# Ledger of designs, part 170: peptides against a protein of PDB entry 7AE7

Target 1, 321 residues: chain A of PDB entry 7AE7
Amino acid sequence: KVYKDLREFLEVLEQEGQLIRVKEEVNPEPDIAAAGRAAANLGKNQPAVFFEKIKGYKYSVVTNVHGSWQNHALMLGLDKNTSTKDQFYELNRRWDKFPVPPNVVKREAAPCKENVIDKDINLFEILPLYRINEQDGGFYISKASVVTADPEYPDDFNKLNVGTYRIQVKDRDRVGIQALAMHDIAVQLEKAEAENKPLPIAITIGNNPLVTFMASTPVGYNQNEYEFVGALQDGVPMDIVKSDLYDHLYVPAGSEVVLEGHIIPRVRTVEGPFGEFPGSYSGARLQCEVKIDRITHRTNPIFENLYLGIPWTEIDYLMAL

## One batch from the design tools (peptide; made by RFdiffusion4, then SolubleMPNN)

Design b2_p21_3_s2 (from b2_p21_3, 10 letters changed)
Fold by OpenDDE base, seed 1:
Structure b2_p21_3_s2 (fold): chain B 321 residues (1-321), chain A 21 residues (1-21)
Amino acid sequence: as target 1 above (321 residues)
Amino acid sequence: SYEETEKKNKELNAAAEAAFL
């Protein structure tokens, strides 16, 4: 089984008993984070949690999409009871199919382009934001697949980077991003900042689960994560579409929300604190700032966000494979 | 409402900045 988008995966999770649907209206705080933590206590099967109705918002939230070995098996199109050993075996077998180039679809064929916001941008309206942890210094966008390119080689598709970074909402049209020196985005940003130029960026939310997985998996600087997604789909290409603002950036065609903008050169602002693990907070740091210039989104977008529960987080599963 | 979330975000960021300095 191959998934075009998050929605197809959520349908399979629900069919397999790996998704809990919360139909009653919840408050963004504290109910979403509390319900996520409660879902971790549901034993070894740790289902995804889908919140249909959020007070004060029109859109839904889903958490814990990757939060179990069963969900990882299903992500690979395997039986949910496939052993961890067999999942690793299959993952490694498929990895050898790299590269599998993606299909570039037309704008009109990409679900992420159904709606456009190009003025009066307000992230608070489009995303049902909540604190993941009670002591977080703000609202975070987690599990976003962030697309950047090498500003020196913008047409080199092999240098297109899709990564996962901690993103704090700073204002209606601004986010802080943690671009650590070990990340490919930091190399690209360094090149842009050397010339005092903005770095083009697309922050994609609610993707095909293999995109999210690969964005969390380190690859070589000259390797494209989308070509690994095709490999992990056992040779089936994924669908990408050109970003609206930049000819050299491509986003997953099925993304729920795409935030297009730029990293502001040589600007650092306070980001944090954030609870990376339950009971463990990283202090505030000076981080990069992104200006959001355009949003595209699916009709009734689903905000996929990270679950940080006890004893295991989604990060533990995403990094374990 | 999302306006309440926006207000809270402003307060949280201001507090974090003040604590960092």
Scores: peptide ipSAE 0.671, ipTM 0.962, DockQ to the pose 0.826
Fold by OpenDDE base, seed 2:
Structure b2_p21_3_s2 (fold): chain B 321 residues (1-321), chain A 21 residues (1-21)
Amino acid sequence: as target 1 above (321 residues)
Amino acid sequence: SYEETEKKNKELNAAAEAAFL
């Protein structure tokens, strides 16, 4: 089975008993993080947790989408009881199908384009933000697939990067992004900053689970993550759409929310602290800052965010293969 | 409300900045 978007995957998770719906209204803090931790205690088959009603918001939150081997099997379109060994075998078999070029769909066909916010941008309104960890220095978007291109070769689709980065909300229209030197985004940013130019960016939230998986999987600088998504879909191309602000950036057609903007050149602001692992906090550091210039989103967008809890984090499953 | 979240975020960021400097 291939999924077009997060919603199709969540439907399958629910059908397979791998999703819990919290129907009661919850407070963003501390209830979301607390309920996520409580769900993790339900054993080895940790379900996704879908919060239907967030106090003060119109939108829902989902966590722990990748938080089990069962969810990982289902992501690959396999039986939920597929062994880790067989999942790895299938992953490797499909990996060899690279490249599988994506389909570029028309704007009108892309669900992520259903709504546009280009004035009075307020991230706090569109995203039901909460602290993942009690001592976090702010609210984080921790499961976004971030799209950037090489500013020297903007039309080279092979250099289009889709990565996962720590993103702290800084203001209504600003986020901090941790662009570590080992990430492809850092190479691209260095080129932009050398010319004192903004780096175009699209921060995509709530994607096809294989997009999120590939965004968390290191690939070569000249390899496009979308072409691996097609490979992991056993040769079925994924659907992408051109960003609204930039002709050279493409986003998943099914993204729940797309934050389009730019990394401000040669600006660094305090970001952190953040609890990257249970009981481990990274200190505050000077990090890059993104200005959000445009938001597109699906009607009734689902805010997908990372589950960080004991005993297992969702990262453990995203990085385990 | 999201306004309360915004306010809290501002306070948290300010505290983090003060602790970093």
Scores: peptide ipSAE 0.659, ipTM 0.961, DockQ to the pose 0.847
Fold by OpenDDE base, seed 4:
Structure b2_p21_3_s2 (fold): chain B 321 residues (1-321), chain A 21 residues (1-21)
Amino acid sequence: as target 1 above (321 residues)
Amino acid sequence: SYEETEKKNKELNAAAEAAFL
């Protein structure tokens, strides 16, 4: 099975008994994090947790989407009881199909374009933010697929990068992003900053689960993650659409929320601390700042965020293969 | 409300910045 978007995957998770739906209204804090931890205590078959109603918000939250081997099997369109060995075998078999170029769809055909916010941007209104960990220095977007390009080769689709980075919400229209030197985004940012130019960016939230998986999987600088998504879909291309602000940036057509903007050149501000793992906090550091200039989103967008519970974090499953 | 979230985020960020400097 191939999924067009997060919603199709969540439907399958629910059908397979791998999603808990919380129908009662919850407070963003502490209830979301607490309920996530409670779900982790259900054993190895940790379901996704879908919060239908968030007090003070119109929109829903989902967490732990990739938080089990069952969910990982289902992501690959396999039986939920497929062994980790067989999942690994199938992943490798499909990996060899790279590259599978994506389909570029028209703007009017892309669900991520259903709604536009281009003025009075307020991230706090559109995203029901909460602290993942009690000691976090703020609210994080921890499961976004971030799209950037090489500013020297903006038309080279092979250099289009889709990565996962720690993103702290700093203001209504501003986020801090952790772009470490080992990340492809840091290479691209260095080129932009050498000329004192902004780096165009699209931060995509709530994607096809294979997009999120590939964004968290290291690939070569000259390899496009979308072409791996097509490979992991067993040769079925994924659908992408041009960003609204940038002709050279493409986002998943089915993204729940797309934050379009730019990394501000040569600006660094305090970001952190963040609990990357239970009991392990990365300290505050000077990090890059992104100005959000435009938001597009699906009607009733689902805020997908990372679960960092014990014994296994969602990132452990994303990186285990 | 989202306004309360915004306020709390600002407070948390300010505290983190003060602890970093």
Scores: peptide ipSAE 0.673, ipTM 0.961, DockQ to the pose 0.850
Fold by OpenDDE base, seed 3:
Structure b2_p21_3_s2 (fold): chain B 321 residues (1-321), chain A 21 residues (1-21)
Amino acid sequence: as target 1 above (321 residues)
Amino acid sequence: SYEETEKKNKELNAAAEAAFL
């Protein structure tokens, strides 16, 4: 089984008993985080939690999509009861199929392009934001696949980077991004900042689960994560589409929300604190700032956000392979 | 509402900045 988007994966999770649907209206705080924690306590087979109705918002939230070995098996299109050993074997077998180039689809064929916001941008309106942890210094987008390119080689598809970074909402049209020196985005940003130029960026939310997986998996600077997604789909190419603002940035065609903009050169603002693990907070630091210039989104977009809970976080599953 | 979230975001960021400086 191959998934074109988050929605197809959520359907399979639900069919397999790996998704809880919360139909009652919930408050963003504290209900979403609380319900996520409660679901995680149900045992080893932690389901995704889908909140259909969020008070004060038109859109839905899903958490813990990657939060179990069963969900990982299903992500790979395997039986949910596939052992971790067999999942690892299959992942490695498919990894060797790299590269599998993606299909570039037309704009009109990309679900992420169904709606456009290019003025009066307000992230608070489009995303049902909530604090994951009570002591978080703000609202985070913690499960985005962030697309950037090498500004010296913008047309080199092998240098197109899709990574996962901690993103704090700073304002209606601004986010802070944690770009650590070890990340490919930091290399690209350094090149842009050397010339005092903005770094083009697309922050994609609610993707094909293998995109999210690969965005969280370190690869070589000259390796494209989308080509690994195709490999992990057992040789089936994924669908990508050009960003609206930048011809050299490609986003998953099925993304629920795409935030297009730029990292402001040589600007650093306070970001954090954030509870990366329950009871463990990273302190506030000076981090990069992104200006959001355009949003595209699917009709009734689903805000996928990371579950951070005990005993095991969703990050632990994303990195355990 | 999302307006309440926006307001809270401003408060949280201001507090974080004040604690950082």
Scores: peptide ipSAE 0.670, ipTM 0.963, DockQ to the pose 0.818

Design b2_p21_3_s3 (from b2_p21_3, 11 letters changed)
Fold by OpenDDE base, seed 4:
Structure b2_p21_3_s3 (fold): chain B 321 residues (1-321), chain A 21 residues (1-21)
Amino acid sequence: as target 1 above (321 residues)
Amino acid sequence: SYEEAEKRNKERVAEAEKAFL
């Protein structure tokens, strides 16, 4: 099975008994985290948790999408009971198919383009935002696939980077991004800031699960994550679409939400603290700031966000493959 | 409302900024 988007994957998770649907209205805090912990306590078959109704918000949240080996097996289109060993062997087999170039679809064919917001941008209108941990310095977007390019080589598709970064919501149209020196985005930002230019960025939320997986998987600077997604789809290309603001940025055609904007050059603002692991807070730091200039989104967008809990975090599963 | 959530976030961010400075 190959998935075009998050929705197709969530349907399979639900069919396979790997998704809990919470139909009652929940308070973002503490109910999302509490329900996530309760699901994690089910042990071996940790499901995704889909919250249909969030108090004060219009749309839904899903968490723990990658939070089990069963979910990883299903992501690969395998039987949910496929062993971790067999998943690893299959992943490696498919990895050798790299590169598998994506299909560039027309704007009209891309579900992420169903709705556009280009004025009076308010992230809280579109995303049911909350603190992931009780002591977080604000609300976070923790499972986005962030698209940037090399400003010196913007047309080099091999240098297009799709990565996962911690994103704090600072205001209705501003986010802080943790761009560490070891990340490809930091190399690209350094080049932009040397010329005092903004770095174009597309923050994509709610993707094909293999996009999210590859965005969390380190690859070479001259390797495109979308070409690995095609490899992991056993040679089936994924669908991408050109961003609205930038000709050189491409986003997954099926993204639930796309935040298009720019990293403000040579500006640093306080970001954090954030509990990356239970009991382990990273302190606040000066980090980059992104201005959001345009949003595109699917109708009734699903906010996919990270689950952080015990015994294993969703990050632990993403990094274990 | 989501506007109230925006306000809560802004207040928390401001608190964290003060604690850092």
Scores: peptide ipSAE 0.695, ipTM 0.967, DockQ to the pose 0.862
Fold by OpenDDE base, seed 5:
Structure b2_p21_3_s3 (fold): chain B 321 residues (1-321), chain A 21 residues (1-21)
Amino acid sequence: as target 1 above (321 residues)
Amino acid sequence: SYEEAEKRNKERVAEAEKAFL
């Protein structure tokens, strides 16, 4: 099976007994983390956890979407009981199909364009934000697929980067992003900052699970992650749509939320601390800052965020490949 | 409300910033 969006995947997870619905209202802290830990205690078959009602917020949260080998098998459209060995075999077989170019759909056909916010932007109105860990330096968006391009070659689709980065919410329309030197985004940012120009950015939340997987998988600078998603869909192209603000940025057509904006050139602000692993914190550092200029979102958007509870964490599954 | 959540986040960010500087 191939998934167009997060919602189709969540439906399959539920049908396969790999999704728990929490229907009662929860407090973002500590209930989301507590429920994630409780789900992890169910053993190797860790389900996704869908919180329908978050106190103080309008919309839902889903966590631990990639948090098991069963969920990983289902992501590949395989039987949930497919062995890890067979999953790796199938992944490698499909990887050789690269490149599979995506379909560019019309704006009117893209679910991520159902709603637009271009003034009085407030992230807290759209996303039920919380601290993932008790000692985090603020609220985090930890499972976004971030789209940037090479400012010297903006029309080179092969240089379009889709990556996963730690994102701290700083204000209603500002986020901190950890762009380390080893990341492709850092190369692109360096070029923009050399000219004291903003770097265009689209932060996408709640995607086709293979987009999230590929955003967490290192590829070459001249390789497009969307073309790998098509390969991992066994040769079926994924659907992308042009961003609203930038002609050279493309986002998944089915994203739940798209934050369009720019990295502010030559500005660094305090980001962190953040609990990357249970019981360990990365210290605070000076990091880049993004201004959010436009939001597009699906009606009743689902906020997909990482589960960082007891091992195996969702990161462990995303990085195990 | 989400406005209260925004306030809590702003306070925590400011606290973390002060602890770093």
Scores: peptide ipSAE 0.698, ipTM 0.967, DockQ to the pose 0.862
Fold by OpenDDE base, seed 3:
Structure b2_p21_3_s3 (fold): chain B 321 residues (1-321), chain A 21 residues (1-21)
Amino acid sequence: as target 1 above (321 residues)
Amino acid sequence: SYEEAEKRNKERVAEAEKAFL
């Protein structure tokens, strides 16, 4: 099984008994985190948790999508009871198929383009945002696949980076991003800031689960994560589409939400603190700031966000490879 | 409402900023 988008994967998770649907209205805090913890206590068969109704918001939240070995097997299109050993074997086998170039689809064929917001941008209208942890310095987008390019080589597709970064919501149209020196985005930002230019960025939310997986998997600077997604799909190309603002940035065609904007050059603002693990906080630091200039989204967009809880975080499954 | 959520976020961000500076 290959998934075009998050929705196809969620459908399979539900069919396989690996998704809990919460139909009653919940308070974002503390109910989302509480339900995540409750799901984690179900043992190794940790389901995704889909919240249909969030108090004060229009749209849905899903968490813990990658939160079990069963979900990981299903992500690879395997039987949910496939052993971890066999999952690793299959992953490694498929890895050798790299590169598998993506299909570039037309704008009209991309579900992420169903709706456009280009004025009066307010992230809170589109995303049911909340504090993941009680002491977080604000609301966070914790499971986005962030697309940037090398500003010196914008047409070099191999230098297109898709990564996962901590993103704090600072305002209705601004986010803080943690771009550490070890991240490929930091190299690209350095080049832009050397010329005092903005770095184009697309923050994509609610993707094909293999996109999210690869965005969390370190690869070489000259390797494109989308070409690994195709490899992990056993040679089936994924679908990408040009961003609306930038011809050189490509986003997953099936993204639930795409935030297009730019990193403001040579601006640093306070970001954090953030509870990356239970009882462990990453302190506040001066970090980059992104201005959101355009949003595209699917009708009734699903906000996929990270589950952070005991005993295993969703990140642990994403990085355990 | 989401406007109230926006306000809560703004207040928390400001508090965290003040604690850092």
Scores: peptide ipSAE 0.689, ipTM 0.966, DockQ to the pose 0.919
Fold by OpenDDE base, seed 1:
Structure b2_p21_3_s3 (fold): chain B 321 residues (1-321), chain A 21 residues (1-21)
Amino acid sequence: as target 1 above (321 residues)
Amino acid sequence: SYEEAEKRNKERVAEAEKAFL
């Protein structure tokens, strides 16, 4: 089984009993985190949690999409009861299929292009934002697949980077991004900042689960994460589409929300604190700032966000492979 | 409303910034 988007995966999770649907209106805080913790405490078979109605917001939230070995097996299109050993075996087998180049689809064929916002941008209108942890320094986008390219080699598709970074919402059209030196985005940003140029960026939310997985998996600087997604799909190419603002950036065709913009060169603002794990906060630091210039989104976009519960956070499953 | 949420976020960001500086 291959998934084109988050919605196809959520449908399978629900069919397999790996999704809890909360139909009642919830408060973003503390109800989302509380429900996630409750779901995590249900044992080894932790379901995703889908919140249909968020007080004060228009759209839905889903958490803990990758939060169990069952969900991970289903992501690979395997039986939900496939052993971790067999999952690793299959992952390794499929990894050898790299590279599997993606299909570039037309704009009109990409669900992420259904709606456009290019003026009066307000992230809060589109995303049901909240603090992941009670002491967080603001609201966070914690499970985005962030697309950047090498500004010296913008046409080199092998240098296109899709990564997961901590993103704090600073304003209606500005976010802070944690670009650590170990990340490919930091290398690309350094090149842009050397010339005092903005770094083009596309922040994608709510993707094919293998995109999210690969965005959280370190690969070589000259390796494209989308080509690994195709490998992990057992040789089936994934669908990508050109960004609206940049010819050299490609986003997953099925993304729920795409935030297109730029990292402001040589600007650093306070980001954090953020609770990476229960009882452990990463302190506030000066981090990069992104200006959002355009949003594209699916109709009734689903905000996929990270669940940080005790023990075995969703991060643990994303990093365990 | 989402505008109220925006305000809450702005206040929290300002508080965190003040605590850092």
Scores: peptide ipSAE 0.700, ipTM 0.967, DockQ to the pose 0.864

